# Peptides against a protein of PDB entry 6FRK: the designs that were tried, part 116

Target 1, 411 residues: chain A of PDB entry 6FRK
Amino acid sequence: NEEVLNAMLKEVCTALLEADVNIKLVKQLRENVKSAIDLEEMASGLNKRKMIQHAVFKELVKLVDPGVKAWTPTKGKQNVIMFVGLQGSGKTTTCSKLAYYYQRKGWKTCLICADTFRAGAFDQLKQNATKARIPFYGSYTEMDPVIIASEGVEKFKNENFEIIIVDTSGRHKQEDSLFEEMLQVANAIQPDNIVYVMDASIGQACEAQAKAFKDKVDVASVIVTKLDGHAKGGGALSAVAATKSPIIFIGTGEHIDDFEPFKTQPFISKLLGMGDIEGLIDKVNELKLDDNEALIEKLKHGQFTLRDMYEQFQNIMKMGPFSQILGMIPGFGTDFMSKGNEQESMARLKKLMTIMDSMNDQELDSTDGAKVFSKQPGRIQRVARGSGVSTRDVQELLTQYTKFAQMVKKM

## One batch from the design tools (peptide; made by RFdiffusion4, then SolubleMPNN)

Design b2_p16_3_s1 (from b2_p16_3, 6 letters changed)
Fold by OpenDDE base, seed 3:
Structure b2_p16_3_s1 (fold): chain B 411 residues (1-411), chain A 16 residues (1-16)
Amino acid sequence: as target 1 above (411 residues)
Amino acid sequence: DELKKLHELLLELSEL
């Protein structure tokens, strides 16, 4: 029994190392799992695999819990959030994502560019902020990040902003000059939260990097980026262990909406390849699918209209990238959609929706929409002209709809 | 069961 346990623990440890979990954490987890498993219960004919999986899951949940409550902004107060992290970590993009997240939640949010080191940092932030309609501050002439950060924070405090996000300089490596600059900025603006942004794709380097930041600045929160790539997320465990700070959000792509609150159980389920059924249920519930009870009832009755398809495309677009949805499903590997295919798929859905925006209620609400168009081909030409597409594009949409409607009838 | 059907439908929508 002990030999079988040790063999199974070796397989789990190998899989965790392949998931970029730090070797020290994997060793500690192995010892903790071995101590938590009763060998007598395992002798009683219980499913040894399920017991080990449950013990591993519990220990991984403990590794992402720093035992510290995550900082949350206070409504009606001025909350200053300082971002720190290496260049290429996704820090500047993450500032914009966080600002957009709070803006969509009805917070008066702004962005400050205190990156004076990188040429075009302010232009990049300005582009992102303008696209999201977020107020921003920065300078083309001031070279001291402390002055820019202080002036920007004072300006937005005077304008009664609730969320004031400060993006700082990143470097390609851990440099003492970077840490000194971060300390000077932090001392000047007195942030309510310091957010460390970490790239998950750096694998085993996550611990050393996260520790170097925590040893120099009072990191209180972590954001992990690039979890849409080949990064299995094991580096996030290393960040929590090193910073003793909670992960508050994850970045799951390059789009401004590719950003979500961190949830421990879903993340660990995904890391173990169990699928994120809970995060999918939560994301489905957050979509206010109360309007989808009517759709679920129609689907049960084998009814599916072009309007029902349009509403599903809206729901998919609200859920975010397809790779996130697919990566939440047990048995769909993280590799199923490359980043390129996701933007193309979203652009394709948006094109299909634009075609449907040129349809009338009789066409949209027909239980046999394809037959409405087949009986009156002049409708295809009207919709094509109204949406600025070819008659072929409308026929392709109707062909797709027909496949769906046939599938729903078989359900 | 309904969540599974919705999930299968969303999957199929994503493969389009």
Scores: peptide ipSAE 0.008, ipTM 0.372, DockQ to the pose 0.061; fails the geometry check
Fold by OpenDDE base, seed 4:
Structure b2_p16_3_s1 (fold): chain B 411 residues (1-411), chain A 16 residues (1-16)
Amino acid sequence: as target 1 above (411 residues)
Amino acid sequence: DELKKLHELLLELSEL
């Protein structure tokens, strides 16, 4: 039993290292999982594997929890949010995404470009801000970021802005001059929150970079960028561990709306390929679809049917950026994000819906649709013939449904 | 691919 556990933990550790989880965190997780698994309880006939998965999930959730409450802006106050991070981290884009997020929530939001180092930084911010209809400040002539930040903050405070986002200079390397500039800006504007923006694609370097920022400036929040379908989520754990600061948002693409509040459990579920049901629910709720409440109540009761999955697919089809939402569904994420343009992903979903269109109400409305098909294999052949697909395609759909329904039953 | 491997591994850690 201990050898089997050690072998399984070695595989988990390898996969976490492949997912850019820091080696120290992987070691800590391994020991924490070993200590959390009672080998005697594993003998009592519980699925050993389910216990290991639950222990791994629980310890990953703890690694993403800094034990500190995230800063949140106060309505009717002037909240100054300073952004810090390396060049290429997506910092400037993330400033615009965060500003747009708060603006859509009815906050009076503005952007300040205090990046005097990068040629065209202000033009880029201005372009993004103008597209999003976000008020902005910056200078083409002032070279001191402290002056620009101070003047911009003062201006927007006087205009009663509620969210004042300050983008600072990035550098290609950790330079002492960058950190000194960041400290001078922070001292001048006295931000209510300092947000470190980290690129998830830097892998094992995430810890060292996040630590270098935290050691120099009072980072209170983290935003992880480039969590697109190819991005390794392990850098997020490294950022939390190094900064001791919560992840508040994630960037999930190039569009200004490819930005979502960070949720620990959904993120870990997605990292583990378990899907992100809560993030799907949040995105569905943002669409203000009237049918959302009934679905949420079913999910809370651990009920999930093939019809409920079909309705989710219809909702996804309405949302447009299809690849991101499929990545939130257990068992759909990996195969849909790795090999297709958005049109191919849509065609695959339409194929799945066409398979479900060949199902009857008994199959669609069963709380255990997979068991209905397993008890009567002739149903698979009927559905396959009705939809013009292989029996394998129907089995793959039922496998995906089963994974989702099992996750909902565990909620 | 790596998230797929982690998922496959975790799926290979749920069927044992």
Scores: peptide ipSAE 0.000, ipTM 0.403, DockQ to the pose 0.018; fails the geometry check
Fold by OpenDDE base, seed 2:
Structure b2_p16_3_s1 (fold): chain B 411 residues (1-411), chain A 16 residues (1-16)
Amino acid sequence: as target 1 above (411 residues)
Amino acid sequence: DELKKLHELLLELSEL
């Protein structure tokens, strides 16, 4: 029994190390899981594999919980959020993502570029902010980040902004000069929250980097970036352990919408390769519940129309990148869609929707849409001409629809 | 069950 437990724990520890979880945390987790199981084995004839998985999951959840409540902005107040992190961590992009997130939630949000070290930092921030329609501040002439940050914060406070995000200089290495500059900026602007931005792809270096920032500046929140399909995210556990600060958001790509609130359970499930079922549910529930309830009810009755398929394509397009949707599906590897395939898949969906936009209500609302087209082949030619596609493209859509409708009837 | 159905639907939509 103990040999089987030790073998399974060795496999879990190997998988966690391959997921970039810090070796010290993996050792501590192994000890905690052993102690938890030795106590539970005395109590129940449960499946040992499930007990080990549950104990591992529970200890990983504890590792990502610093026991500190995440800072949240106060509505109707001026909330100053300072970003810190290494160059290439995705800090500047993450500032824009966070600003856009709050703006979409109806917060009066702005961005300040206090990065005077990187040539074109202000142009990059200005470009991102302009694309997102976010107000911004910065200078082409001022070289002191303290002056820029102070002036920008004062300006946006006077204009009654609620979310004031300050992007700071990054460096390629941990340099004392960077930390001194960050402290001077923090002391001048008195931020309500300091956010450390960490790149998940740096693997085992996450602990040392996160610790170096926490030892110099009062990091209160963590954002983990580059949690796209290649980063297993184990570095996030190292960041929480080192900073003793909660992860508040994750960056899941390069797009401004590739940004989500951090959820512990989904993240750990994904880290263990269990998929993100809860995040899929939540992302589906963030899509208007009413439209999904009506669909679920139709699916229960084995009804699926071309309109129902169109609405699902709209929902998928609202959910963002397909790679993220697939990465929420248990057993689909994150590698299933290369970055090139994602734009192509979105273009395919748009093409299918454009074909359906040329259909009439009788065709869209038919419980047997394929039969409507098979009985009157002239409809295929009409739709093909209306959408600017071949009759073959319309037949391929109808073939796909027929597969779906047959699956729904078997449900 | 509804979640499983939605998951299967999303899976198939991803194969498009």
Scores: peptide ipSAE 0.009, ipTM 0.401, DockQ to the pose 0.058
Fold by OpenDDE base, seed 5:
Structure b2_p16_3_s1 (fold): chain B 411 residues (1-411), chain A 16 residues (1-16)
Amino acid sequence: as target 1 above (411 residues)
Amino acid sequence: DELKKLHELLLELSEL
């Protein structure tokens, strides 16, 4: 029994190391799990595998919990959030994602670009902010990030913004000057929260990098980026251990919606390859997919309209990146995330929805929408003109709908 | 099972 336990723990430790979990944390976990498993209770015929999995899961949950309550913004106050992190960590993109998240929650949110080091940093932030309709501040002429940050924070405070996000310079080679600049900015603006943005793909370097930031600035929150694709997320445990700060959000792709609140249980479940069944259930529940019961019932009856397809596209767009949802299902491995440029799929869905926005209720609610258009070709031309697309694009949509409606009839 | 079918349907829609 002890040999079998030690063999299973060795496999778990190997899998955690392959998931970029720090070697020290893996050793500590092995000892904690071995101490938590009563070998005498294992004699009672309980599924030894389930007990080990539960013990491992419980110890990983403890490693992700810093024992510190996450900072949360106060409604009706001015909350200054400073972002820090290495260049290429996804920091600037994450600023926009966080701003957009709070904006969608009904917060008056703005962005400040205090990155004077990277050429085009302000243009990139401006592009992202403009696309998301987020107010922004920065300078093309001011080179002091302290001045830009201070002026921007003052401006947005005076305009009664509730969430003021400050993006700082990321540097690769001049760590000391970066840390001094970050400290000067932090001292000038007195942020309510300092967010360290970490790239999950840096693997075993996560601990050292996270510690270097925590030793220089008062990091209170962590955001882990690039948890899409090949990043196994084990570096996130190292960041929490080093910073003693909670992970508040995760970035799960390149889209502005590829951003979600961190949930411990789902994350650990995914790290163990158990899938994120709870996060899937929660996401399904958050979507109030009661409307999907009606759709499922229609699908069971072989009924599918262009409106039902439109509503389903809306649901997909509300769920966020489809690869994230699939990556939450056990057995839909990493290979599903690699094929689709999610942005291209979402842009395609949005184009299809724009075509359907130019359809009338008689076209949308027809049980044979394709036949309605085939009987009166003038409808295709009307829809094409209304949506600013070709008649071919409308015919392609109708062909897709027809294929789908035929599949539904076979269900 | 229904959620899996929904996801399969959504996948097929995204690949179309």
Scores: peptide ipSAE 0.000, ipTM 0.273, DockQ to the pose 0.105

Design b2_p16_3_s2 (from b2_p16_3, 10 letters changed)
Fold by OpenDDE base, seed 1:
Structure b2_p16_3_s2 (fold): chain B 411 residues (1-411), chain A 16 residues (1-16)
Amino acid sequence: as target 1 above (411 residues)
Amino acid sequence: DLLKLLRSLLEELSEL
């Protein structure tokens, strides 16, 4: 049993290292899992895989929990949030995403650009802020970030803003001059929260970078960026371990809406390839798909039409990047959709919808759409000509529809 | 359950 446990733990450790989990954390997790597993319970015929998976899940949850409650803004107060992080971490984009998140929640939110080092930093922030209709402050002529940050914070305090986000200069390297500038800005504006922004794609370097920031600046919160379908997410554990600060949000893409509150359980479930059921539920609820009471009633009666399938494809297309949706389904690992496969999958859905756009109401609204086409093969040829596809493409669509309609009848 | 249907639809779409 100990040899089997050690073999399974070796596979788990390999998978966690491939997921960019820091080697020290993987080693600590391995020892914690070994100490938490009762070998006597494993001998009693319990599913060894399920037991190890549960122990690993529990220890990963502990690694993402720093034991410190996340800072939250106070309603009706002026909350100053300072952002820190390396150049290319997605810091400036994340400032805009967080500002937009709070604005959509009914907070009076603004942005300050205190990045005087990077040419075009203020123009980039101004473009993002203007697109989102977020008030902003910055200078084209002032070179001292302390002056810009102080003036901007004072201005927005006087205008009774509730969320005041300050974007600072990033550097390519951990330079002492950057940390001195960050400390001078922090001392001048007295932020209520300091947010470290970390890129998840830097893999094993996450710990060393996060530690270097924490050792110089009083980081109280972490935001992890680039958790799109290519990022394995293990760098998030390294950030928490190094900063001893909670992850508050994650960035999941390039769009301003590709930003969500961090949830420990869904994140660890996704990291282990278990899917994110809660995040999928939240996304479905945000789409108000439940307002389709008529569809839910049809499904309860085992009715499913080609029109009902078309409406579901429209709903899937509205959920955003198909890779993110699949990565929320249990059994679909993040590796299932390379960036190339997402555009291809959306193009496939759009092709299927274009075929259905060439169908008539009798074909779309039939409770046995496949049988309507099988009884009159001339319909397949009409639809194929109307949509510019082969008769085979239409037959493949009808075969898929038949599979779905059979699944609905079994629900 | 609409979520179960969406999952089933996505599963079959991934096999295409």
Scores: peptide ipSAE 0.016, ipTM 0.452, DockQ to the pose 0.060
Fold by OpenDDE base, seed 2:
Structure b2_p16_3_s2 (fold): chain B 411 residues (1-411), chain A 16 residues (1-16)
Amino acid sequence: as target 1 above (411 residues)
Amino acid sequence: DLLKLLRSLLEELSEL
C-alpha cells in the first residue's frame, strides 16, 4: 500500500512540476499529502486515486491561501493602486484591464503612466485607456517617474477619482536600480495597495522573481497573467508562497475583458485537469441570459428548436474565447486549446449561424426542424443557396440539431 | 440543465 501510494504521489508530483509548481512546494506538498493520508483508511476499499486527488487538492488550496485577507478598494474614497513587475509580465495591459473592470462596476477610475524607461509606454497606455474610455495621465517630456506619479495622483485626487492606478517601469531582469525607483515612487504616492504582476509562463522562475519583489517592496496583492490554455498556472502557487500575498485577479488573454477575479477552487480544479465547472456556471450566469428561464422551461418540456440552438451559439460566442470555455469542461485537454483551433471553432460556429440566418421562422421555430426539412427537401437547397454553403453542410447542421434535440428529450 | 446543454454543445462542436 505504501509503495502504491508513493508511485501515485510520484505521478502527481511529476504532473505538478510539469504545471510549473516549484520543486520545493511539490516536495512539501508530497510530505503533507503523505501525512494527511491515513494508510488504514486506504485499506477500507476506498478509491485510493480519489483520496489522493482530494488530499492533493486540499493541500494545493492551502498553498494558494496566504492566510491574509485581500485588500479591497473603499467606495467613495481615493484608492491608489501601484503596479510593479518585470517588463513583459503584462503589467501595463493588466493596469488597463483592472481599470476597465472597476469602471464597468461604476467606479470613477483613472490610469497614470509612470513608466519613463520604456519607449512608447505612455502611447501604449493612452491607446488602451482611450479604447476603454478611461481617463489617463502621463508625460512625453518628464523623465522622473516620481514626479509623474505624484502629479498624476494629486490631479486625480483633486478630481475625486476613486480608483487611481499607477503603472511603473519594468526591467528585463531584477535590478537594484528598478527596486530603488519603485520604492521612491511608493514613498511619494503612498499607495493603498501594491500589486505585483507575474507572468505564469516563466515556469520555475516564478518563486525567485516573486521573492525578489517582495524583499524590496511591500507587495500586498498578486495578479497572474498569461493564464491561457498553455500556462498550467503552477507558478501562481510559487508567487503566493514567496510574497505571502493573495492572488486577486488573473489575466486569461490579450483582450481587455480577458480578466477575472481570482477564485481558488476553480483555479486548483483547472490546475489538476478537473475543469472549472464553477467558473463555467459563473460565466453562464454573468451573460445575463434574461431568456435563460424561457430556455430552461423549454428544455424541461423536452422542446428544442433550431432558434434555441442559434441562441445558444450566440451565448457561446459571448462567453469569449472558445478555448477558455472548453478548458472549463472536465476531460477537455489542453490540446483543444491551440490558438488555431479556437479561431477555426469560432468560424465554424459563425458558419452554422449563417446557415440558420437563411432559414425561415417556420423552420427555426419547429420543435422537429429536421422533419420539416426531410418532408420538403427543397428547403435544404434554398437554405444552402441563401447561405452560400453545400446541401451537405445544411444536412450536417440538421444532424447535429437532431442529436441535441434527442439529448434534450432525455434530460 | 443549461450547463449540461452547453457542455454537450461544446463536446459536439469539438468533434466538428
Scores: peptide ipSAE 0.015, ipTM 0.414, DockQ to the pose 0.060; fails the geometry check
Fold by OpenDDE base, seed 5:
Structure b2_p16_3_s2 (fold): chain B 411 residues (1-411), chain A 16 residues (1-16)
Amino acid sequence: as target 1 above (411 residues)
Amino acid sequence: DLLKLLRSLLEELSEL
């Protein structure tokens, strides 16, 4: 039993190291899991795999909990949020995502560009802010980030903004001059929250980077970016451990909506390759997809039409970022998210829907839609012309529909 | 059932 436990713990430790979890944390987790598993209780015929998985899950949840309550903005107050992080961490993009998140929740939100070091930083922020209709401040002439930050914060305070986000200079490497500048900005604007933005893709460097920021500035919150790529997010555990600060949000893609509040359980489930079954269920329930009693009843009878497929595609589009939805499905490893950007997946879905928009009700509502098209090939040509696609694209859609309809018949 | 369908739909969308 101990040999089997040790073998399984080695596999888990390997998987955690491959997920960019810091080697010290993995060692500590291994010891904690070994101490938490009573080998005598394992004799009772409990699924040893499930027990180890649960123990590992419980210890990972503890590693993500800094024991500190996350800062939350106060409604009707002026909340100054300063962003800090390395260049390329996604800091500037994350400022816009956070601003947009609060704006969508009915907060009066604005952005300040206090990045004077990077050429075009203000233009990039301005472009992102303008697309999201977020008010912004910055300068093309002022080179002192303290002046820009102070003027911008004062302006937006006077205009009764509730969320004032300040983006700072990121550098490619840790430089003392960067930290001095960040301290000067922080002292001038007196932020209510300092957010460290970390790129999950830096792997084992996450601890050292996060620690260096925490040692220089009063980091109170962490945002982890690039959790849509090959980054398994294990570096996030290292950031929490180093900063002793909660992860408040995660960035899950390039789109402004590829941003979500951090949830411990879903994150750990994803890190372990378990998927976010609960978060997927919650999202399905939020969409009230179960209110489609008519669809459920059709599915029980093994009926699935092109219209039913179209409606499901609409539902998928309503679930938000496709990368987030896929990341909730167990067995959709990081390799699946690497095969296409979310925009490409959504563009493919939208193309399929555009083809179906050129179908008639007889085609859409047929219980054997593929047979309707096979009996009258002229329908494929009509739909192809109507949607501006090739006859091959329509045939590929019908092939896909046929696969789905066969799956429904096997349900 | 619906969740299983959504998963299957997403799986097949991944193969596109």
Scores: peptide ipSAE 0.016, ipTM 0.406, DockQ to the pose 0.104
Fold by OpenDDE base, seed 4:
Structure b2_p16_3_s2 (fold): chain B 411 residues (1-411), chain A 16 residues (1-16)
Amino acid sequence: as target 1 above (411 residues)
Amino acid sequence: DLLKLLRSLLEELSEL
């Protein structure tokens, strides 16, 4: 039993290392999991694999919890949020994403570009801010980031902005000059929160980088970026451990909407390939699916129409890239997307919806839509002609609907 | 329930 446990723990440790979890954290987790597993309870015929997975999950959850409550902005106050991080971390993009997030939640948000080092930093921020309709401040001529940050913060405080985000200079390396500049900016603007932005794709370097920032500036929050890429997110654990600061948000793509509040349980579930059930629930809830209760009630009665399927396809399309949704479902690993371009999957959904747009209300609202078409094959030809598709494409859609409706009847 | 629905929809979409 101990040999089997050690073998399974070795596989878990290997998988965590391949997920960019720091080697020290993996070692600590291994010992904590060993101490948490009662070998006597494992004798009782319980699924040893599930027990180990649960123990690993529990210890990973503890590694992501710094035991410190995340800073949250106060409504009706001027909240100054300073961003720090290396160049290429996604810091500037993340500033825009955070500003847009708060703006969509009804906060009066603004952006300040205090990056004087990177040529075109202000133009990039201005472009992003303008696209998102976020007020911005910066200079093309002022080279002192302290002056820009101070003037911008003062301006937006006087204009009663609630969320004032300050983007600072990034460097390609951890340089003392960068840290001194960050300290000078922080001292001048007195931020309510300092957010460290970290690229998850830097792998095992996450700990050392996060520590270097924490040792120099009062990092109080972490944002992890590029979790849509090849990064499995294990670097996030390293960032929390090094900064002793909570992850508050994650970046999940290049779009301004590819930004989510950090949730511990979903994140660890995703990291372990268990799926992000809670993030899926949140995305579904954010879609204001007012009719979800009515749909759930129909599903409880084994009723499912082509219209109900169409509405679900609309919901899937609103949830964003199909890859991200699949990656949130347990058992749909990242390999599921290896065969399909994300654009192709969305084009397929759109094609199916276009076929359904050529259906009539009797066809869409029938609890046995496939039978409506089977009884009158001329309907298939009408829908095919109306949508510009083959009769085969319509038959394939009806076959899928039939499979799905049969699953709903078995639920 | 909704998650099971989404899962089943996505399973069927993946077979396309």
Scores: peptide ipSAE 0.014, ipTM 0.454, DockQ to the pose 0.085

